# Ledger of designs, part 94: peptides against a protein of PDB entry 4LZF

Target 1, 155 residues: chain A of PDB entry 4LZF
Amino acid sequence: GGRLVVFPNGTRKELSADGQTVKVMFFNGDVKHTMPDQRVIYYYAEAQTTHITYPDGMEVLQFPNNQTEKHFPDGRKEITFPDQTVKTLHPDGREESVLTDGTIIQLNPDGSKVIQFNTGQREIHTADFKRREYPDGTVKTVYSDGRQETQYPTG

## One batch from the design tools (peptide; made by RFdiffusion4, then SolubleMPNN)

Design b2_p18_3_s1 (from b2_p18_3, 12 letters changed)
Fold by OpenDDE base, seed 2:
Structure b2_p18_3_s1 (fold): chain B 155 residues (1-155), chain A 18 residues (1-18)
Amino acid sequence: as target 1 above (155 residues)
Amino acid sequence: DEREEELKKREAENLAAA
């Protein structure tokens, strides 16, 4: 059968009969589950936060405000905000936000920004210009000096 | 993430106390 260990501080440890599942109920209300697949699920009682660690190095944090964070083994981080916006932080420093309406906002390590609108328009921000690309092929550029340029699609 | 670090610290403390 399983085993129950009760520690002097009030922490309780439950072990399955096969030893593959371990549940620790800490004195402060936190709970740690070690699963047969080697996932570790830690629940922080006061923070009402769940932290899952996978054997491959993946980590998942679930916060009480419905925010979820995934930490990938390659260093990428994915944050799902309460409004369901998903922000990805890449190891190279690039950040990408996908809004619920389909808009994608990319922040590049060099400081440039690209917005892919759900309308098919794209806006590129660099140190030298802001450029708007339209689905019909029109491109409008506003340079840092105030000059404006429009490139029309070829018929 | 600062929150993550605090939580990891709490976990470590719990494990050390048990």
Scores: peptide ipSAE 0.230, ipTM 0.827, DockQ to the pose 0.855
Fold by OpenDDE base, seed 3:
Structure b2_p18_3_s1 (fold): chain B 155 residues (1-155), chain A 18 residues (1-18)
Amino acid sequence: as target 1 above (155 residues)
Amino acid sequence: DEREEELKKREAENLAAA
């Protein structure tokens, strides 16, 4: 059979008969589940936040505002915002946001920014210029010195 | 970040008190 341990501070620990499942109900309302697959689910009662840790190092945080954060073993972080925008933070410093309409915004470590629009247009921002690329191959560039250039597609 | 660290601290305190 299972076991129940009651601590003097009010914390309760429930163990399954096989010992593969452990549930700790802390005196302050927090709950910790250790599962047979070795994932640990911790619920913070006051913050209403769930934190799941996996044996491979993956972590998942679920916040009460419906935001979810995934921390991958490779150092990458993925944030799903309440509006369903997904932001990925890469170990190299690159950040990518995918909007619900399919637009992708990339922030590069060198400070440049790339927007891939769902229309097929792309906009590149650097310290030296802002460039718009069109599906037909036209490229329009506005340089920081005020110079403007249009590159027409080859027919 | 800071919020996460506070939560982690709370977990540690709960375990230490048992």
Scores: peptide ipSAE 0.240, ipTM 0.831, DockQ to the pose 0.814
Fold by OpenDDE base, seed 1:
Structure b2_p18_3_s1 (fold): chain B 155 residues (1-155), chain A 18 residues (1-18)
Amino acid sequence: as target 1 above (155 residues)
Amino acid sequence: DEREEELKKREAENLAAA
């Protein structure tokens, strides 16, 4: 059978019969689960936050406002906001946001920005221009010097 | 017993880091 250890401070530790699962219920309400797959689930009672750590270095944070953050071993972070927007922060500094309406916003390390609208239009922002690409192939560019150019579709 | 005390200390450290 399993074991229950009760510490003097009131912390309780439950061990499964096979020793593969450990549940620690701290005196302050925190809970730590060590699972057979070696992931560790820690619940911070006061913050109502769950922190999961995986043996490969992956971490998942779940906040009481329904925000979830994933910290990948490669340094990438993925934040799912309460409104279900997903923001990815890449190690190279690139950021991508996927909105619930399908819009994708990309911020590049060089300062450029790309918006892929749910309509199929795309807007590209660089130091030199803002460009709008339309589904029919039309491209409108406004250059930093004030020039405007329209590129018409072929075919 | 020694193992349990070690684990207790480790858990306390984790709690302190919370």
Scores: peptide ipSAE 0.183, ipTM 0.816, DockQ to the pose 0.060
Fold by OpenDDE base, seed 4:
Structure b2_p18_3_s1 (fold): chain B 155 residues (1-155), chain A 18 residues (1-18)
Amino acid sequence: as target 1 above (155 residues)
Amino acid sequence: DEREEELKKREAENLAAA
């Protein structure tokens, strides 16, 4: 059968009969589950946070405020905020946020920013200018020196 | 994330105490 180990500090360790499932209930209320598929589920009692680690290096954090963070083996991080905005942090330094209204915000490693609005408008921010692109093809640029330029659509 | 580091520390402490 299974085994139960009780440590002097109050920590309890339960092992399944096959030894493939291990549940550790720590003295401070934290719980660690090691599953047959080798995923590890750690629950932090005080923080009310769940941390899941997978054999391939994937990690998932679930916070009490409904924020979820996924750490992918390739180094990418995906944060789902309580408002359901999803932010992806790429290993190359690029960040992308997808808002619930469909707006996409991209922060590039070079410091540029691109906002793709749900209206179809796009705004590009660089060190030199802010540019608004409209669905009809109109492009308005405000340069850092205050100069403004409008490019009109062509048929 | 500072929260993650704190949690990792707590986990390590728990494991060390067992």
Scores: peptide ipSAE 0.238, ipTM 0.832, DockQ to the pose 0.810

Design b2_p18_3_s2 (from b2_p18_3, 13 letters changed)
Fold by OpenDDE base, seed 4:
Structure b2_p18_3_s2 (fold): chain B 155 residues (1-155), chain A 18 residues (1-18)
Amino acid sequence: as target 1 above (155 residues)
Amino acid sequence: SEREEELKERERKTEEEA
């Protein structure tokens, strides 16, 4: 049979009969589950947040606003916002956001920004210019000095 | 997270009090 331990502080520890599942219910309402798959599930009662740690080093945070954060062992983070935008933070400092409309926003470590619109247009931001690329091959560049250039597609 | 560490510490203290 399972075992229930009740501590003087009101914390409860439930052990499954096989010992593979451990549930600690803290006196403050927080809960820790250790599962047979070795994942550990923390529930923070006050914050209503769930934090799952996996044996491979993966971590998942689930917030009450429906934001989810995944922390990968390689240092990458993936954030799913309440609006369902997915933002990926890469260890190299690159950030990518995928919007629900399919727009992709990339922030590069060099400070450049690339927006790939769902229309097929692309916008590139650098220290020197902002450039809009159109599906027809037209490219419009606004340089930091205020100069504007339009490049037409080669026929 | 800070709160995760708090929980771990709480667990430790709880086990010591048992």
Scores: peptide ipSAE 0.125, ipTM 0.791, DockQ to the pose 0.237
Fold by OpenDDE base, seed 3:
Order: sequence, then C-alpha cells, then structure tokens
Structure b2_p18_3_s2 (fold): chain B 155 residues (1-155), chain A 18 residues (1-18)
Amino acid sequence: as target 1 above (155 residues)
Amino acid sequence: SEREEELKERERKTEEEA
C-alpha cells in the first residue's frame, strides 16, 4: 500500500504504493506533486498560482487571473494574457504579439516594428520611415524628414 | 519575472523547513 508520513511541523507526505507519485502538503498550505512522468506541480496557496516543471526544462505558470506563462528550454517565453493575446519573447530580443483578431505585432531588437493587420495590410516602422503596404501592391512611405512617397503596383 | 523569483524563493524556504 501507499505510505503517509506526518512530520512534526505539520507537513504531510503521501507516497503511492508504486512510489511513482509523491504528494507533499506543506504546513503553509502549499502542495507539491511529483508525477510518474517526472513533472513537478507546485501550488502556491497564498498566491493561488500553479507552477509546473517538466524534465526537459519547460516551465508553466498559471496565475489566478487566467494568465499563463510558458518558459521554454531555449529561453523563449510565451505569455497568454487574460484577454487571450499571446505574446512571445524570443531570446534574441524579438517580441511578437498575436491579437485575438489575428493582428500580429512584431518588435525587433533594432527598435523597428511591424504590424500585420488581419486585412492584409502591413505597417513597418523604422528610425527612418513609416511604411504602409496594401494588398493591391500600393506602398506609402512617410520618411523622418517629412518626404512622402507612393509606389503604385505595376499593372 | 520578479514574481516568479519570489515564488521560487518561497518554494525553497518551504522545502528547507519540511
């Protein structure tokens, strides 16, 4: 059968009969589960937050406001906000946000920004210009010096 | 995040007291 160990501080440890599952109920209300698949699930009682660690180095945080954070072994982070926007932070400093309407916002390490609208339009922001690309092939550029250029599609 | 580090430190302290 399983085993229950009760420590003097009030912490309780439950061991499954096969030894593959361990549940520790700490004196402060925190709970730690070690699962057969080697994932560790820690519940922070005061913060009402769940932290899952995987043997490959993946970590998942689940917050009480319905925010979820995934920390990948490669250093990438993926944040799902309560509004269901998904933000990816890349190790190179690039950030990408996918909005619920399908709009994609990219922030590049050089400070440039690219917005891909769900309409098929694209907007590019650099230190030197703002550019709007239209699905028909029209491109409008406003340069930092105030010059404006329109490039028409080759029909 | 700073919050994550605080939580990890809490976990460590809780485990050391067990």
Scores: peptide ipSAE 0.140, ipTM 0.791, DockQ to the pose 0.909
Fold by OpenDDE base, seed 1:
Structure b2_p18_3_s2 (fold): chain B 155 residues (1-155), chain A 18 residues (1-18)
Amino acid sequence: as target 1 above (155 residues)
Amino acid sequence: SEREEELKERERKTEEEA
């Protein structure tokens, strides 16, 4: 059968009959589950946050405001914000945010920024210019020196 | 993140006190 161990500090440890599941209920209200699949689920009572660690090194954080963070073994992080924006942090320093309207914001390691609007327009920010590309092929560039250029589509 | 490290520290402290 299962076992229950009660420690003097009030911590309780429940062991399944097969020994594959361990539940520790800490004196502070935190709970740690070790599952048969070797994932560990830690619940922080004060923060109302769940932290799941997987055998492959993946980690998942679930916050009480519905924010979810996934930490992949390759060093990539994926944050789902309460508004359902998804931000991906890549190991190379690239950041990508996908907004609920389909807009994609990319921050590159070189400091450049690219916004792909849901309308098909794209905006590129560099140290030298800010450029807006339109679906019709029109390109408007504002250079750092204040010069403005419009390139019209070749038709 | 800073928030993740804070949580991991809390976990460690809680486990050390148990």
Scores: peptide ipSAE 0.138, ipTM 0.787, DockQ to the pose 0.926
Fold by OpenDDE base, seed 2:
Structure b2_p18_3_s2 (fold): chain B 155 residues (1-155), chain A 18 residues (1-18)
Amino acid sequence: as target 1 above (155 residues)
Amino acid sequence: SEREEELKERERKTEEEA
């Protein structure tokens, strides 16, 4: 049979009969589940947030606004926003956001930005210029000094 | 995130008080 331990502070600990599942209900309302697969699920009652830790070092945070954050062992982070936008933070400082319409926004460590639109247009932002590339091969560049250049497709 | 560190600290504190 399972075991229930009640501590003087009001914390309760439930152990499964096999000892592989442990549920701790803390005095403050927080709950910790240790699962047979070595996953640990911590629920913060006040914050209404779930924190899952995996034996490989993966961590998952689930917030009450439906935001989910995944923290990978390699230092990468993946944030799924309530609107289902997915933002990836890379260890090298690169950030990538994938919008629900298929638009991809890349922020590079050097401060440059690349937007790949769902229309096939691409926009490149650097310190020196903003460039728009069109599917037909047209390229429009606006330089920081206000100069504009249009390159037309060869055809 | 700062929020993650706050949660981890809360978890640690709660476990130490149990």
Scores: peptide ipSAE 0.134, ipTM 0.784, DockQ to the pose 0.933

Design b2_p18_3_s3 (from b2_p18_3, 12 letters changed)
Fold by OpenDDE base, seed 4:
Structure b2_p18_3_s3 (fold): chain B 155 residues (1-155), chain A 18 residues (1-18)
Amino acid sequence: as target 1 above (155 residues)
Amino acid sequence: DKREEELKKKKEENEAAA
């Protein structure tokens, strides 16, 4: 049979008969489940947040506003916002946001920014310029000094 | 993230009391 341990502080610990599942109900209302696959599901009662930790080091946070954060063992983080925008934070400092309309926003470690619009246009932001690339091959560049350049497609 | 730190602290407090 399983076991129930009740601590003086009100924390309760339930162990399965095989010992593979452990449920801890803390005095503050938090709940911790240790599963047979060694994942740990922690529920923060006050914050209404679920935190899952996996034996490989992956972590998943689920917030009450429907935001989900995945922390990968390689240091990458993936945030799914309530609006379903997905932001990936890479260990090298690169950030990528994928909007629901298909727009991709990349922030590079050097401070440059690339926006790939769902229209096929691309905008590149650097310290020196903002550049808009159009599907027809037209490229418009606005330099930091105010100079503007248009490169027309070949053909 | 400050939120994660606060949550972690609560978790640690709970686990220390168990």
Scores: peptide ipSAE 0.174, ipTM 0.825, DockQ to the pose 0.806
Fold by OpenDDE base, seed 2:
Structure b2_p18_3_s3 (fold): chain B 155 residues (1-155), chain A 18 residues (1-18)
Amino acid sequence: as target 1 above (155 residues)
Amino acid sequence: DKREEELKKKKEENEAAA
C-alpha cells in the first residue's frame, strides 16, 4: 500500500502504492510532486510560485502575477508576461517580443532592431539608419547623418 | 534569473532537510 513518512522537522512524504507518485509537503509549506511521467512539480508556498521540471530538461515557472517562464533544453527562454506579451530569448542573444496586437519586436545581438507592425509596415533600426518598409513597397530610410532616402515601388 | 536562483536554493535546503 501507500506510505506516509513524517519527519522530525514536520515534513511529510506520501508515496503511492506503486511508488510512481510522491508528494512531499515540506515544513515550510512547500509542496513537491513527483509524477509517474517523471515530471516534478514544486510549489513554493511563500512565493506562491510553481516550478515544473521535465525529464528532458525543460522547466516552467509560474509566478503569482500570472507571468510564465519556459526554459527550454536548448537554452531558449520564453516569457509570457501578465499582459500576454510573449518574449523569447534565444541562445544566440536574439530577443523577440510578440505583442497582443500582433506587433513583433526583434532585438539582434549586433544591436539592430526590427519591428514588424500589425499594419504590415516594418521598421529596421541599425547603427547607420532607420528604415521603414511599407506594404506598397515604398522604403524610407533615415540615415544617422540626417540624410533621407525614399525608394519607390516599381509599378 | 536571480528569482529562480533564490527559489532553487530554498528547494535545495528543503530537500537537504528531509
Scores: peptide ipSAE 0.167, ipTM 0.821, DockQ to the pose 0.821
Fold by OpenDDE base, seed 3:
Structure b2_p18_3_s3 (fold): chain B 155 residues (1-155), chain A 18 residues (1-18)
Amino acid sequence: as target 1 above (155 residues)
Amino acid sequence: DKREEELKKKKEENEAAA
């Protein structure tokens, strides 16, 4: 059978009969589950936040506002916001956001920004220019010096 | 960040007491 340990401080530890599952109910209301697959599910009662840690170093945080954060072993972070926008933070400093309408926004470490619109248009922002690329191959550029250039498609 | 550190501290306090 299983085993129950009750500590003087009120913490309770429940062990399964096979010892593969451990549930700790802490005196402050927090709960820790250690699963057979070695993942640890920790629930912070006051913050109503769930923190899952995996043996490979993966971590998942679930917040009461429905935001979810995944922390990958390589240092990458993926945030799913309550509005279902997904933002990825890369170890090299690049950030990518995927909006629910299919728009992709990329922020590069050099400060440049690329927006891939769901219409197929793309906009590139750099220190030197703002450029709009159209599906037909037309490219319009406004340079920081005020110069404007239109490149027409070939055909 | 700061929020996560505070949560982690609570976890550590709980585990130290058990």
Scores: peptide ipSAE 0.170, ipTM 0.824, DockQ to the pose 0.788
Fold by OpenDDE base, seed 5:
Structure b2_p18_3_s3 (fold): chain B 155 residues (1-155), chain A 18 residues (1-18)
Amino acid sequence: as target 1 above (155 residues)
Amino acid sequence: DKREEELKKKKEENEAAA
């Protein structure tokens, strides 16, 4: 029911009987699968990398070191590193990293940084100050001029 | 990403030759 096309260069194309699945085995060892749901799975043989493209513009890259990258249609990228840290790059330039211990690191387009510790403490870095917020509501700020301020919780 | 560009180039070369 299916068809096999063999090209002079050694590339082979297998078409399913229903015509909804196409497998191309390229002469260089790469493999391209077009699936019924219109996703395309491309395997780079030399790089041992899988690249999935979806009809909505979503792309997923899987690298041999176990890193995975998701490229969203809006320009957002999500990288899962081998250590399972997840980094999100937003189109506006904001970056967020979620560490395995629960720590969240946010880099903002204005250059500020926010660290949400797994202890419930939060640290904010700006051009003007470094601020530590504690779970009890205490806030300690060290300003760029060297001044230090502690704000105690009320209530 | 340079890696992605290099990979895409190989893909394009393969598809052009098919």
Scores: peptide ipSAE 0.173, ipTM 0.824, DockQ to the pose 0.824

Design b2_p18_3_s4 (from b2_p18_3, 14 letters changed)
Fold by OpenDDE base, seed 1:
Structure b2_p18_3_s4 (fold): chain B 155 residues (1-155), chain A 18 residues (1-18)
Amino acid sequence: as target 1 above (155 residues)
Amino acid sequence: DEKEKKLKERLEKIEKEA
């Protein structure tokens, strides 16, 4: 059957009968599971955090405050915050946050920011201006020099 | 991420040494 190894420091290692599952219970309370599908589940006892690594390079972090982080093999990172906001960090430096109300905030590598409000309004921030676009076609721009411009919709 | 930076180091060295 399975095997149990108890080390002098108090660490315990359990091996399944088929050898496909290994559970290490460290003396400090940490636990490491190696599963048949080759995923590794590490539990940090003091931090109460679970870190799962997959053979394809995927990693999942689960924090005690309900924050979850997914680290994808392509370098993309997805963070689900306790308030259920989802932030995606892309390999090209682009960041996108989706708020619970549907608002989307995009931070671009060039430093520009785009906010897509759930109302259909859109706000664009650049080095040269802040621009608000309204669903009716109105566009209000505040330029970096302080000049303000309103363009009304075309009838 | 702030929380990720606070993670403790793993004890794999103990597993390997034992």
Scores: peptide ipSAE 0.042, ipTM 0.687, DockQ to the pose 0.438
Fold by OpenDDE base, seed 3:
Structure b2_p18_3_s4 (fold): chain B 155 residues (1-155), chain A 18 residues (1-18)
Amino acid sequence: as target 1 above (155 residues)
Amino acid sequence: DEKEKKLKERLEKIEKEA
């Protein structure tokens, strides 16, 4: 059968009969679960935060405000905000946000910005210009020197 | 990141006491 160990400080340790599941309930209210799949689930009682670590290096944090963070082994981070916006931080410094309306905002390491609107329009911001691309192929560019250019689609 | 680190350190301390 399983085992229950009660320590003098009030910490309790539960072991399954097969030894594959271990639950430690610490005296401060924190909980640590070691699962058969080798994931470790930490619950921090004071912070009301759940932290899951996987053997491949993946980590998942769940905060009480409904924010979730995934830390991937390759260094990528994915944050789901309470408003359900999903932001991905890439190891190369690129950031991408997907809004609930389908709009995608990309911030590049060079400081450029690309917005893919849910309407099919795209806006590109660089040090030299702001450019709006329309679904019909029209492109409008405003350059930093004040020039404006419109490129019309080929019919 | 910093908050997470503090939480882990706290847990580690508790684990050593048990």
Scores: peptide ipSAE 0.066, ipTM 0.735, DockQ to the pose 0.709
Fold by OpenDDE base, seed 2:
Structure b2_p18_3_s4 (fold): chain B 155 residues (1-155), chain A 18 residues (1-18)
Amino acid sequence: as target 1 above (155 residues)
Amino acid sequence: DEKEKKLKERLEKIEKEA
């Protein structure tokens, strides 16, 4: 059988019979699970947040508002927002957001931004201009000085 | 990220000392 240890401060520790699962219920309501696969699941009672750590360095945070964050060993972070938008933060500073409608927003380290709309239109933002590319080949550019150019498709 | 900053410190030291 398993084992239960009750500490004077009110913390309780449950050990499985095989010793592969350990559950610590802290006096403040926090809970720590150590699993057979070496995953550690920590629940913060006051924040109602779950923090999972994996042996390979992967970390997963689950917040009470349904936001989930994955922290990869390579430094990349993936955030799933409550609205199911997925934002990826890369170690080089690049950020990519995928909206539920399929729109992709890319923020580059140089400050430029690219929006790939689900309609096939693409918008590029730089320090010098804002450019809209249309599926038919039309390209409209608004420069920082207010000048506007339209490039019409060939054929 | 703001939510992550609000996380409390784990109570592992209490577990180890008990």
Scores: peptide ipSAE 0.038, ipTM 0.674, DockQ to the pose 0.439; fails the geometry check
Fold by OpenDDE base, seed 5:
Structure b2_p18_3_s4 (fold): chain B 155 residues (1-155), chain A 18 residues (1-18)
Amino acid sequence: as target 1 above (155 residues)
Amino acid sequence: DEKEKKLKERLEKIEKEA
């Protein structure tokens, strides 16, 4: 059978019969589960936050406001905000946000910004210009010097 | 980021006490 150890401080440790699952209930209300797959699940009672660590180095944080963060072993982070926007932070400094309406916002390490609208339009921001690409192939560019160019679709 | 930092600090304390 399983084993239960009760410590003088009130912490309790439950071991499964097979020894593959360990549950520690700390005196402060926190809970730690060690699972057969070697993932460790931490629950912080005061913060009402769950933190899962995987043997490959992946981490998952679940906050009480429904925000979820995934930390990948390669250094990438994926944040799902309460409004269901998903933001990915890449190790190279690139950031991508996917909005609930399908709009994608990309921030590049060089400082450029790309917005892919759900309408099929694309907007590119650089130090030198702002460019709008339309689904019909029209491209409008406003340069930093004030010059404007329109490229019409070839067809 | 601040929330993450606070959680890490709590984790380290719990692991040391466990």
Scores: peptide ipSAE 0.028, ipTM 0.656, DockQ to the pose 0.586; fails the geometry check

Design b2_p18_4_s1 (from b2_p18_4, 7 letters changed)
Fold by OpenDDE base, seed 3:
Structure b2_p18_4_s1 (fold): chain B 155 residues (1-155), chain A 18 residues (1-18)
Amino acid sequence: as target 1 above (155 residues)
Amino acid sequence: LPTREELLKKEEENEKAA
């Protein structure tokens, strides 16, 4: 059968009969589950936060405000905010946000910014210019020196 | 929200006390 170990500090450890599942109920209210698939599910009682660790090094944090953070083994981090915006932070310093309306915002390591609007328009911000690209192929550029340029589609 | 590092520290403290 299963085993129950009770420690002097009040921590309790439950082992399944096969030894594949372990549940530790700490004296402070935290709970740790070790699963047969080697996932570890830790619940922090004070923070009301769930932390799942996977054998491949993947980690998932679930916060009480409905925010979820995924920490990938390659160093990438993905945050799902309560409003369902998804932000990805890449190891190279690039950041991408996907809004619920389909807009994509990219922040590049060089400081440039690209917005892909749900209308099909794209806006590019650099140190030298702000550029708007339209679905018909028209491109409007405002340079940092005040010069403006319009490139018309070929047709 | 707590940081990952703060959470891991609490886990380690609980495991050392047992």
Scores: peptide ipSAE 0.415, ipTM 0.907, DockQ to the pose 0.821
Fold by OpenDDE base, seed 1:
Structure b2_p18_4_s1 (fold): chain B 155 residues (1-155), chain A 18 residues (1-18)
Amino acid sequence: as target 1 above (155 residues)
Amino acid sequence: LPTREELLKKEEENEKAA
């Protein structure tokens, strides 16, 4: 059968008969499950947060406000906010937010910003200009010196 | 919200105390 170990501090460890599942109930109310597939599920009682670690180095944090954070082995971080916006932080410093309406906001390491609107329009911000691209191929650029340029589509 | 590092520290403290 399984085993139960009770430590002097009140921590309890339950081991399955096959040794593939371990449940630790810590004295502070935290719970750690080690699963046969080598996932570790840790519940922080005070924070009401679940932390799942995978054998490949993937980590998932589930917060009580319905926020989820994924920490990928490559250093990428993905945050799903309570409103279901998804923000990805890349190791190179690039950030991308996908809004629930389909709008995509990209922040680049060089300080440039790209907004892909759900209408198909795209807005590009650089140190030198602000540019709006339209689905018909029209491009309007406002340069930092105040010049404005319209590029008409070819048809 | 707590950081990943803060949470990991709490886990380590619990494991050391057991």
Scores: peptide ipSAE 0.415, ipTM 0.906, DockQ to the pose 0.847
Fold by OpenDDE base, seed 2:
Structure b2_p18_4_s1 (fold): chain B 155 residues (1-155), chain A 18 residues (1-18)
Amino acid sequence: as target 1 above (155 residues)
Amino acid sequence: LPTREELLKKEEENEKAA
């Protein structure tokens, strides 16, 4: 049969009969489940946060405000905000935000920024210019010195 | 919100106290 261990501090440990499932109820209200698939589910009572760790190194944090964080084994971090915006932080320092309207905002390690609008327009920000690309192929560039250049589509 | 590192530290503290 299963076993129940009660520690002097009030922590309780429940082991399944097969030993494949372990439930630890800590004295502070935290709960740790070790599952047969080696997934570990930790609930932080004070923070009301769930932390899931997978055997491949994947981690998922679920916060009480509906924010979710995924920590990938490659070092990538993905944050789903309460408004359903998804922000990805890449190991190379690139950040990408996908808004609910489909707009994509990229922050590059070199400090450049790219906005892909849901309209099909794209805006590129560098140290030297801001550039707007239009679906028709028109490109407008405003340089740091204030000059403007328009490139018209061919045809 | 707590950081991952803060949460892991709390988990470790609970495990050591048991």
Scores: peptide ipSAE 0.407, ipTM 0.904, DockQ to the pose 0.842
Fold by OpenDDE base, seed 5:
Structure b2_p18_4_s1 (fold): chain B 155 residues (1-155), chain A 18 residues (1-18)
Amino acid sequence: as target 1 above (155 residues)
Amino acid sequence: LPTREELLKKEEENEKAA
């Protein structure tokens, strides 16, 4: 059979008969499961949050408001918000948000911003200009000096 | 919401107390 260890502080540790599963019920209500696949599932009772750690260094946080955060071993972070927007934070400082309507917003380390609309239009913001690209190939640029240019598609 | 670091600290405290 399994084993139960009860510590003086009230923490309880349950060991499966095969030794592959460990469940620790901490005195504060937190629960830690070590699984046969070496993933660790920690439940924070006060925060009502689940934290899963994987052997490869991947981590998943599940918050009570339905927000999910993934922490990748390479330093990338992916946040799924309650509204189902997904935001990715890259180690190089690049950020990407995918909205539920299909709009993609990219913030680049150089300070530029790219919005890819669900209509197929793309808007690019730099220090020097704001540019709108249209599905037909037309490109409209408004420069910081006030100049405006339209590039028409060829063909 | 709590940060990852805050949560990990709580976990560490629980493990040290056991």
Scores: peptide ipSAE 0.415, ipTM 0.907, DockQ to the pose 0.830

